# Ledger of designs, part 119: peptides against a protein of PDB entry 3T6J

Target 1, 375 residues: chain A of PDB entry 3T6J
Amino acid sequence: PIVESYIGFIESYRDPFGSRGEFEGFVAVVNKAMSAKFERLVASAEQLLKELPWPPTFEKDKFLTPDFTSLDVLTFAGSGIPAGINIPNYDDLRQTEGFKNVSLGNVLAVAYATQREKLTFLEEDDKDLYILWKGPSFDVQVGLHELLGHGSGKLFVQDEKGAFNFDQETVINPETGEQIQSWYRSGETWDSKFSTIASSYEECRAESVGLYLCLHPQVLEIFGFEGADAEDVIYVNWLNMVRAGLLALEFYTPEAFNWRQAHMQARFVILRVLLEAGEGLVTITPTTGSDGRPDARVRLDRSKIRSVGKPALERFLRRLQVLKSTGDVAGGRALYEGYATVTDAPPECFLTLRDTVLLRKESRKLIVQPNTRLE
Target 2, 372 residues: chain A of PDB entry 3T6J as posed
Amino acid sequence: PIVESYIGFIESYRDPFGSRGEFEGFVAVVNKAMSAKFERLVASAEQLLKELPWPPTFEKDKFLTPDFTSLDVLTFAGSGIPAGINIPNYDDLRQTEGFKNVSLGNVLAVAYREKLTFLEEDDKDLYILWKGPSFDVQVGLHALLGHGSGKLFVQDEKGAFNFDQETVINPETGEQIQSWYRSGETWDSKFSTIASSYEECRAESVGLYLCLHPQVLEIFGFEGADAEDVIYVNWLNMVRAGLLALEFYTPEAFNWRQAHMQARFVILRVLLEAGEGLVTITPTTGSDGRPDARVRLDRSKIRSVGKPALERFLRRLQVLKSTGDVAGGRALYEGYATVTDAPPECFLTLRDTVLLRKESRKLIVQPNTRLE

## One batch from the design tools (peptide; made by RFdiffusion4, then SolubleMPNN)

Design b2_p15_8_s2 (from b2_p15_8, 6 letters changed)
Fold by OpenDDE base, seed 2:
Structure b2_p15_8_s2 (fold): chain B 375 residues (1-375), chain A 15 residues (1-15)
Amino acid sequence: as target 1 above (375 residues)
Amino acid sequence: SLGNSPTGTFYADEW
């Protein structure tokens, strides 16, 4: 088998400032069959980048073709096992050497092994569809999230010599209609500028890219889905995201007004964006479970994903990117923290919903290291 | 120089 590994201070999610890496490592085996799908995605990446809702001037000038591999993890040492990874996290290396994407396929498979009777917050009519397509839809989401999420967008930079990596006279901010008024100076980075919101903000952008681009027929075709199957994969991907936004409340600490998990905060923000879109796209209804205790149901109107959801997400995603590209920390923080605020205000009553989420919390899944054998 | 994008990790165990 083809073996891949990495080790070191890599991910900074446990750092409140998003800068200091946690020591981690893994050993994994390449899943050739799944990797083939991601290779096709890579082959289409340059074209798909053009489908993102920002001008080409806000995208990378040159596309550096990355690697993308599906891995079956043998061992993972760290605080958590990810579903996907985009590395390296060093700007200089990304520019000169490119980047690599990985999907931890067997981790995803375990994560989605949900028993129907334990599946919370979904309508009964959605449960079987959700169980069937959660895995495949997540493969799509991870691929898009890593490759075209984390792998997309341009930061406007003025170097140490005063030169800009963009034309100050011709590049227009699509949100303001004006010339670019802010950028990253020499020595400034995404993490250094956006600090406490940097990780979650970027995850939100990447997740939003996944939802947005999964609507593209070419993406579904790459993963082998057509017709009704493609539509079901789209639906389940979006349904999974809005459900995750509700589940995210577990990771909010009301007493400290803070989030404990960057990805879950991001998913809550997306939920808020889609709820704000209105028109019956997303509905969260408090209910009473069969045990007589509080419960809830998330509903996503499939027919409104393209008509209501996509435009809302497009606008939001463009704003995220523009603020990121221009290094507009004040604007970015205002936008992101606005959607990340958790109150008990009606109609959603998120703090009350949080209590429900905690009551319905499932036992954590234990991931056990697999064994390998020669046959 | 070309524009950069940050890198990150997708966590699935919390879905």
Scores: peptide ipSAE 0.029, ipTM 0.671, DockQ to the pose 0.434; fails the geometry check
Fold by OpenDDE base, seed 4:
Structure b2_p15_8_s2 (fold): chain B 375 residues (1-375), chain A 15 residues (1-15)
Amino acid sequence: as target 1 above (375 residues)
Amino acid sequence: SLGNSPTGTFYADEW
């Protein structure tokens, strides 16, 4: 078998300032069969990058073909096991040296296990569809999230010698219409500059890329979905995200005004963006469960994903990227923290909904080391 | 590496 491993101080999710890496390591085996779909995605990556809602000047100067493999994890030492990974974490290295993507296939398989009777916050009519397509839609999302999310965008940098990695005279900020007025100085990184919001902000960008690009017919085709199946995968992917945004409230601590999980914070932000879009795209309705206690239902209007959702996400995603590229911490923080704020303001009443989410909390899964053998 | 957690729970800090 092909064995992959990595080890070191890699992920900074446990650092409030997003800078200090947690010691992590894994040993995994390549799943050749599952890697094939991701290889097809890689083959289209350069073209798909052009579909992202920012100018080429805000994208990497040169496309560096990454690896993308599906891995079956044998052992994982760390605080948690991700579904996908994009390495290295340093944006400068990603844009100059390249990167690698992995999908943790057997982790995904565990994550896909859902019992219909325990599936919360969905309408009954959506549950069967959700169960059917959750796995496939999440494969699409992970692929896009890693490859075209984390693997996209450029940081504008002035090096220690004063040289810029962009043309100051010709590059225009698409949000302002002006020349670039801010950038990363020597020694500044994404994490060091954006600090407390860096991890979640980046996850939000990556998740948004996934939602945005999954609407592209070529993406679904790469994963083997066409016609009604493709539309169902899209719907379930978006539905899963808005549901996740609600579930995210579990990971918010009101007393500390703090988020305890970067990805969930990101998903909440996306939910807020899609709610702000209005026009009946997303609706969260408090209900009463069969037990007589609070419940909720999330509804996504399928017919409005492209007409309402996509434009809203496009604008938001572009802003995320522009603020990231330019190192505009003030603007980035204002934008992101604005959407990440949890209040009890109507109509959503998120703090009240949080109580409902906690009440309906699902049991945390425990993943243990598997066995493997050669036959 | 930057990664996507399927449930988010694994990277969660204390409640």
Scores: peptide ipSAE 0.057, ipTM 0.782, DockQ to the pose 0.104; fails the geometry check
Fold by OpenDDE base, seed 5:
Structure b2_p15_8_s2 (fold): chain B 375 residues (1-375), chain A 15 residues (1-15)
Amino acid sequence: as target 1 above (375 residues)
Amino acid sequence: SLGNSPTGTFYADEW
């Protein structure tokens, strides 16, 4: 078996300012079969990067081919086990030295095991489809999220010698139509600049990349989906995201006006973006469960994903990237915190929905580490 | 590393 491991102060999710890494480590075995799919995605990465909704000037100058491996975790030490990982977390190193991606395959497998009767907040007509395609759609989303989400975009930098990594005279901000007015100075990083929103903002960007690029036929082909299956995978991926945005309310603390989970905050933001798009794309309907207690249903109109959803996500994703590239903390914070705000304002009444989410909270799954033996 | 945790993978108060 091929064994991979990592150890150190890596993830900063538990730091409110996104700067201090938590000590984490894992030991895993390479899943060769699943890794092959991700290698095909890597082979197409340079081409797919061009499909992202920002000018080439906002993308990395040189494509550095990353590694992408599916791993079966044997042991994991940390506050939580992710489904995927992109390393290193330093954007400057990602741009100059490259990066690695991993999918924690057996962690994903645990997430796939959903009982139909316990599946909350979906229409009955969607439940079977959701159960069928949840796993495959997760593979697609994780692959895109790590490789082309975290692996995309350029930071505009002025180095210690005063040199810029972009042409100040010719590069235009696509949102303003003006020249670039802000950048990262020497010693400034993504985390140091965006601090309290850095982790969640980046996760939101990565998740948005996943949703956006999963619409591309080549992506689905890489994962082995064609025709109706491809469309179902797309639908379930988007449906899962909007559902996750509702579930995310569990991780909001109203009394402190804060989020306790960066990924869930990101998913709530995406839900808000797609709700704002309107036109019947996403609908959240309060209902009454069979127990007579509050419930809710999320509906996604499949026919509006490309016509309504994609353009909305495109605009939002471009804004995220532009603000990130330019180090515009004020603009970035205003945008992100605006969508991350949880109120009880109609029509959604998110604080009321949060009560429903908490009422319907699923039992926490226990992840048990496997044993290996020689046979 | 930057991680992704899909819905249902891990539920904790902080992470």
Scores: peptide ipSAE 0.045, ipTM 0.771, DockQ to the pose 0.108; fails the geometry check
Fold by OpenDDE base, seed 1:
Structure b2_p15_8_s2 (fold): chain B 375 residues (1-375), chain A 15 residues (1-15)
Amino acid sequence: as target 1 above (375 residues)
Amino acid sequence: SLGNSPTGTFYADEW
């Protein structure tokens, strides 16, 4: 078997400033069969990058073909196990040297193992579909998230010599219609500049890329989905995201106005964006469970994903990227923190919903080292 | 690494 590993100070999710890496390591075995889909995704990456809702001037100047493999993790040492990984985390290195993507396939499998009777916050008519397509939709989402989410976009930089990596006279900000007015100076990085929101903001961008591009037929074809199956994968992927946005409330601490998990904060933000789109796209309805205690249902109107959801996500995702590229921390923080704010304001009453989420919380599962055998 | 974690697969900072 092909064994992959890494070790070092890698993820900064536990740093309040999003800059200092936690010491982490894994050992994994390459799943060749599952890697084939991701290899096809890599082969289409350059074209798919053009489908993202920003001008080429906001994308990397040169496409650097990354590696993408599916891994079955044997051991993982760290504070959390991701479903996918994009390395390195340094934007400059990603832009100049390239990057590698991995999907932790057996970690995803753990997430797949949801019993129908324990599946919260979905309508009964969605549960079977959700269970059926959760796994496949996760594969799509992780692939897009890592490769085209984290692997996309350009930072505008002025180097120590005063040279720009973009043409100041010709590059136009698509949001303002004006020339670029802000950029990263020498020594400034994404994490250093955006600090407390950097990790979650980037995860939100990556998740949004996943949702946005999963609508593209080519993506679904790469993963082997066509016709009704493709539409079901799309639906379940979006449904999973809006559900995750609700579940995310578990990781919000009202007393401290603090999010305790960057990815969950990102998913809540996406939920807020899609709720703001209105038109019946997403509905969260408080209910009473069979036990007589509070419950909730999330509904996603499948027929409105493309007509309502996609345009809303497009606009939001473009704004995320433009603000990231230009190093506009004030604008980026205003946008992101606005959507990340949790209040009890009607109609959603998110703080009340949080109580419901906590009430319906499942016990934490332990991920245990697998047994493996070579024949 | 920056990575995706589906619901329930990433540990919160409180861990």
Scores: peptide ipSAE 0.038, ipTM 0.770, DockQ to the pose 0.108; fails the geometry check

Design b2_p15_8_s3 (from b2_p15_8, 9 letters changed)
Fold by OpenDDE base, seed 4:
Structure b2_p15_8_s3 (fold): chain B 375 residues (1-375), chain A 15 residues (1-15)
Amino acid sequence: as target 1 above (375 residues)
Amino acid sequence: PLGQSPTGTFYAEDY
């Protein structure tokens, strides 16, 4: 078998300031069959990067073909097991040296196990569709999230010699229409500069890329979905995200005004963006469960994903990237913290909804090290 | 960086 491993102080999600890495390591076996779809995605990556809603000047100067493999994890030492990974974490290395993507296939398989009777916050009419397409849609989302989410964008940098990695005279900020007025100085990194919001912000960008690009017919084709199936995968992917945004409230601590999980914070932000888009795209309705206690339903209008959702996400995603590229911490923090704020303001009443989410909390899965053998 | 985490396998300080 092809064995992959990595080890070190890799991920900074446990650091409130996003800088200190947690010691992590895994040993995994390559799943050749499942890697094939991701290889096809890599083959289209350079073209798909051009579909992202920012100018080429805000994208990597040169496309560096990454690896993308599906891995079956044998052992994982860390605080949590991801569904996907994009490494290295240093943006400068990503844009100059390249990167690698992995999907943790057997972890995803565990995540796909869903019991209909325990599926919360969805309309009954959506449950069967959700169960059917959750796995496939999540494969699409993970692929896009890693490869084209984390694997996209450029940081504007002035090096220790005073040289810029962009043309100051010609590069225009698409949000302001002006020349670039801020950048990363020597020694500044994404994490050091954006600090407390860096991890979640980046996850939000990556998740948004997934939602945005999954609308592209070529993406679904790469994953083997066409026609009605492709549309269902798109719908379920978006539905899963808005549901996740509601579920995210579990990981918010009101007393500390703090998020305890970067990805869930990101998903809540996306939910807020899509709610702000209005026009009936997303609706969260408090209900009463069969037990007589609070419940809720998330509704996504399929017919408005492209007409309402996509433009809203496009604008938001572009802003995320521009603020990231330019190192505009003030603007980035204002934008992100604005959407990440949890209040009880109507009509959403998110703090009240949080109580409902906690009441309907699903049991946490315990993943145990597997074993394997050669026959 | 770290991608999506399945439910129950998140990086979180508490739940």
Scores: peptide ipSAE 0.036, ipTM 0.758, DockQ to the pose 0.104; fails the geometry check
Fold by OpenDDE base, seed 1:
Structure b2_p15_8_s3 (fold): chain B 375 residues (1-375), chain A 15 residues (1-15)
Amino acid sequence: as target 1 above (375 residues)
Amino acid sequence: PLGQSPTGTFYAEDY
């Protein structure tokens, strides 16, 4: 078997400022069969990057072919196990040296193991479909999230010598129609500049890329989905995201106005974006469970994903990228914190929904080291 | 910091 490992100060999710890495490490075995799909995704990455809703001037100047492998984790030492990893986390290194992506396949498998009777917040008619396609949709989402989410976009930089990595005279901000008015100065990084929102903002961008690009037939073909199956994978991926946005409320602390998990905050933001799109795309309905206690249902109108959801996500994702590229912290914070705000305002009443989410919370599962055998 | 947890339960402050 091919064994991969890494160790070091890598992820900064537990740093309130998003800068200091937590020491972690893993040992994993390459899953060759699953890696083949991600290799095909890599082969299409350069073309798929062009499908993202920003001008080429906001994308990396030179495409650097990354590695992408599916891994079965044997051991993971850290505060948590991700489903996917994109490293290094340094934007400058990603842009100049390249990066590597991994999908932790057996971690995803744990997430797949949901009992129908315990599946919360979905309509009964969606549950079987959700259970069937949750796994496959996760594979798609993780692949896109890592490779084309984290692996996309350019930071506009002025170096220590005063030189720009973009043409100030010709590059136009697609949101304003004007020349670029802000950038990263020497020594400034994404994390240092955007600080408390950097991790969640970036995860939101990556998740949004996943949702946006999963609509592309080529992506689904790469993962082996066509026709009705492809549409079901799309639907379940989007449904999972809006459901996750509701579940995210577990990780919000109202008393501190604080989010305790960057990815879940990101998913809540996406939910808010899709709710704002309106037109019946997403509906959250408070209900009463069979036990007589509060419950809720999330509905996603499949027929409106492309017509309503995609344009809304496109505009939002473009704004995320433009603000990131230009180092516009004020604009970025205003945008992101606006969508990340949790109130009890109608019609959603998110703080009330949070109580429902907490009431319906499942016990946390333990991830245990797997047994492996070499024949 | 880059990556994804499908469950969202990891990297939480209360983890």
Scores: peptide ipSAE 0.033, ipTM 0.737, DockQ to the pose 0.106; fails the geometry check
Fold by OpenDDE base, seed 2:
Structure b2_p15_8_s3 (fold): chain B 375 residues (1-375), chain A 15 residues (1-15)
Amino acid sequence: as target 1 above (375 residues)
Amino acid sequence: PLGQSPTGTFYAEDY
């Protein structure tokens, strides 16, 4: 088998300032069959980047073909096992040298092993569809998240010699209609500038890219879905995200007004964006379970994903990117923390919903290291 | 890597 590994101080999620890496490592085997889908996605990446909701001036000047592989993890040493990885974590290197993507396929497979009777917060009519398509939809989401999420966008930089990597006279900020007024100076990085929100903000951007681009027929075709299957994959992907936004409340600590998990915070933010879009796109309804205890149901109107959801996500995603590109920390923080705020204000009453989420929490699944054998 | 945690592992843990 083809073996891949990495080791070192790589991910900074456990650093409150998003800068210091946690020591981790893995050993994995290439899944050739699953990698083929991601190879097709890579082949379309340059075209798909143009579908993102920002001007080409906010995208990389030169497309550098990345590597993308599906991996079956044999061992993973760290605080948590990711579903996907995009490296390096340095935006300048991503822009100038390229990047590598991996999907941890067997980790995803374990995560998708959901028992119908234990599936919380979904309507009964959605459960079977969700179970059927959660895996495939998540493969799509991970692929887009890593390759076109983390792998997209340009940082505006002024180098140590005073030269800009963009034309100050012609590049226009699509949100303001004005010339670019802020950028990264020499030595400034995404993490150094955005600090406490950097990790979650970037995850939110990447997740949003996944939701946005999964609507593109070419993406679904790459993954082998057409017609009704493609629409079901889209629906389940979006449904999974809004459900995730609710589940995310577990990782909020009200007493400290902080989030303990960057990805979950990101998913909550997306939920807030889609709720704000209104028009019945997303509905969270408190209910009473069969046990007489509090419960909830998440509803996503399939018919409104493109008409209501996509435009809302487009606007939000563009704002995320523009603020990131320009190094506008004040604007970025205001936007992101606004959506990341958790209160008990009606109609959502998120703190009350959090109690429900905690009440319905089941025992954590344990990932056991697999073995290999010669056959 | 800016990898996403398996929504499934986090979500599955909530089942």
Scores: peptide ipSAE 0.031, ipTM 0.731, DockQ to the pose 0.125; fails the geometry check
Fold by OpenDDE base, seed 3:
Structure b2_p15_8_s3 (fold): chain B 375 residues (1-375), chain A 15 residues (1-15)
Amino acid sequence: as target 1 above (375 residues)
Amino acid sequence: PLGQSPTGTFYAEDY
């Protein structure tokens, strides 16, 4: 077997300023069969990057072919186990030296196990479809999230010698129509500039890339889905995201006006973006459960994903990238915190919905360290 | 690494 491992101060999710890494480590075994799909995705990555909704000037100057493997984790020491990983976390190194992607396949398998009777916040008509395609859709999302989410975009930098990595005279900000007015100076990084929102903002960008690119036929083909199956995978992927945005409210602390989980904050932001798109794309309806207590249902109109959802996500995703590339912290914070704000304002009444989410909360799954053997 | 947590129960501040 092929064994992979890492150890050190790597992820900064527990740092309120997003800069100091938590000590973690893992030991895993390569799953060759599952890695094949990700290898095909890597083979198409350079072309798929061109499908992202920003000018080439905001993308990497040169594509560096990354590694992508599916791993079965044997031991993971840390506060949490990710489904996918993109390393290193330094954008400059990703741009100049390359990066590596991994999917933790057996972690995903745990997430796929859901009992129908315990599946909350979905319409009955969607539950069987959701159960059937949650796994496959998640494989697609993780692959896109890591490879083309975290693995995309360029930071505009002025180095210590005063040289720019972009042409100041010709590069135009697609949102303003003006020349680039801000950039990262020597010693400035994504985390140092965006600080408290850096981790969640980047996760939101990566998740948005996943939703946006999963609509591309080539992506579904790479993962082996065609025809009606491909459309179902797309639908379930988007449905899972909007549901996750509702579930995310568990991780908001109203008294402190803060989020305790970067990925869930990101998913709530995406839900807000898709709700803002309107036109019946996403509907959250408070209901009464069979127990007589509050419940809720999330509905996604499949027929409006491409016509309503995609354009809304495109605009939002472009704004995220432009603000990231230019190091515009003020603009980025205004945008992101605006969508991340949780109030009880109608029609959504998110604080009230949070009470419903907490009421319907399931017991936390226990992750148990496995063993393995050769036979 | 930057990564995705499918359930949201990982990388929580109060995990």
Scores: peptide ipSAE 0.036, ipTM 0.749, DockQ to the pose 0.110; fails the geometry check

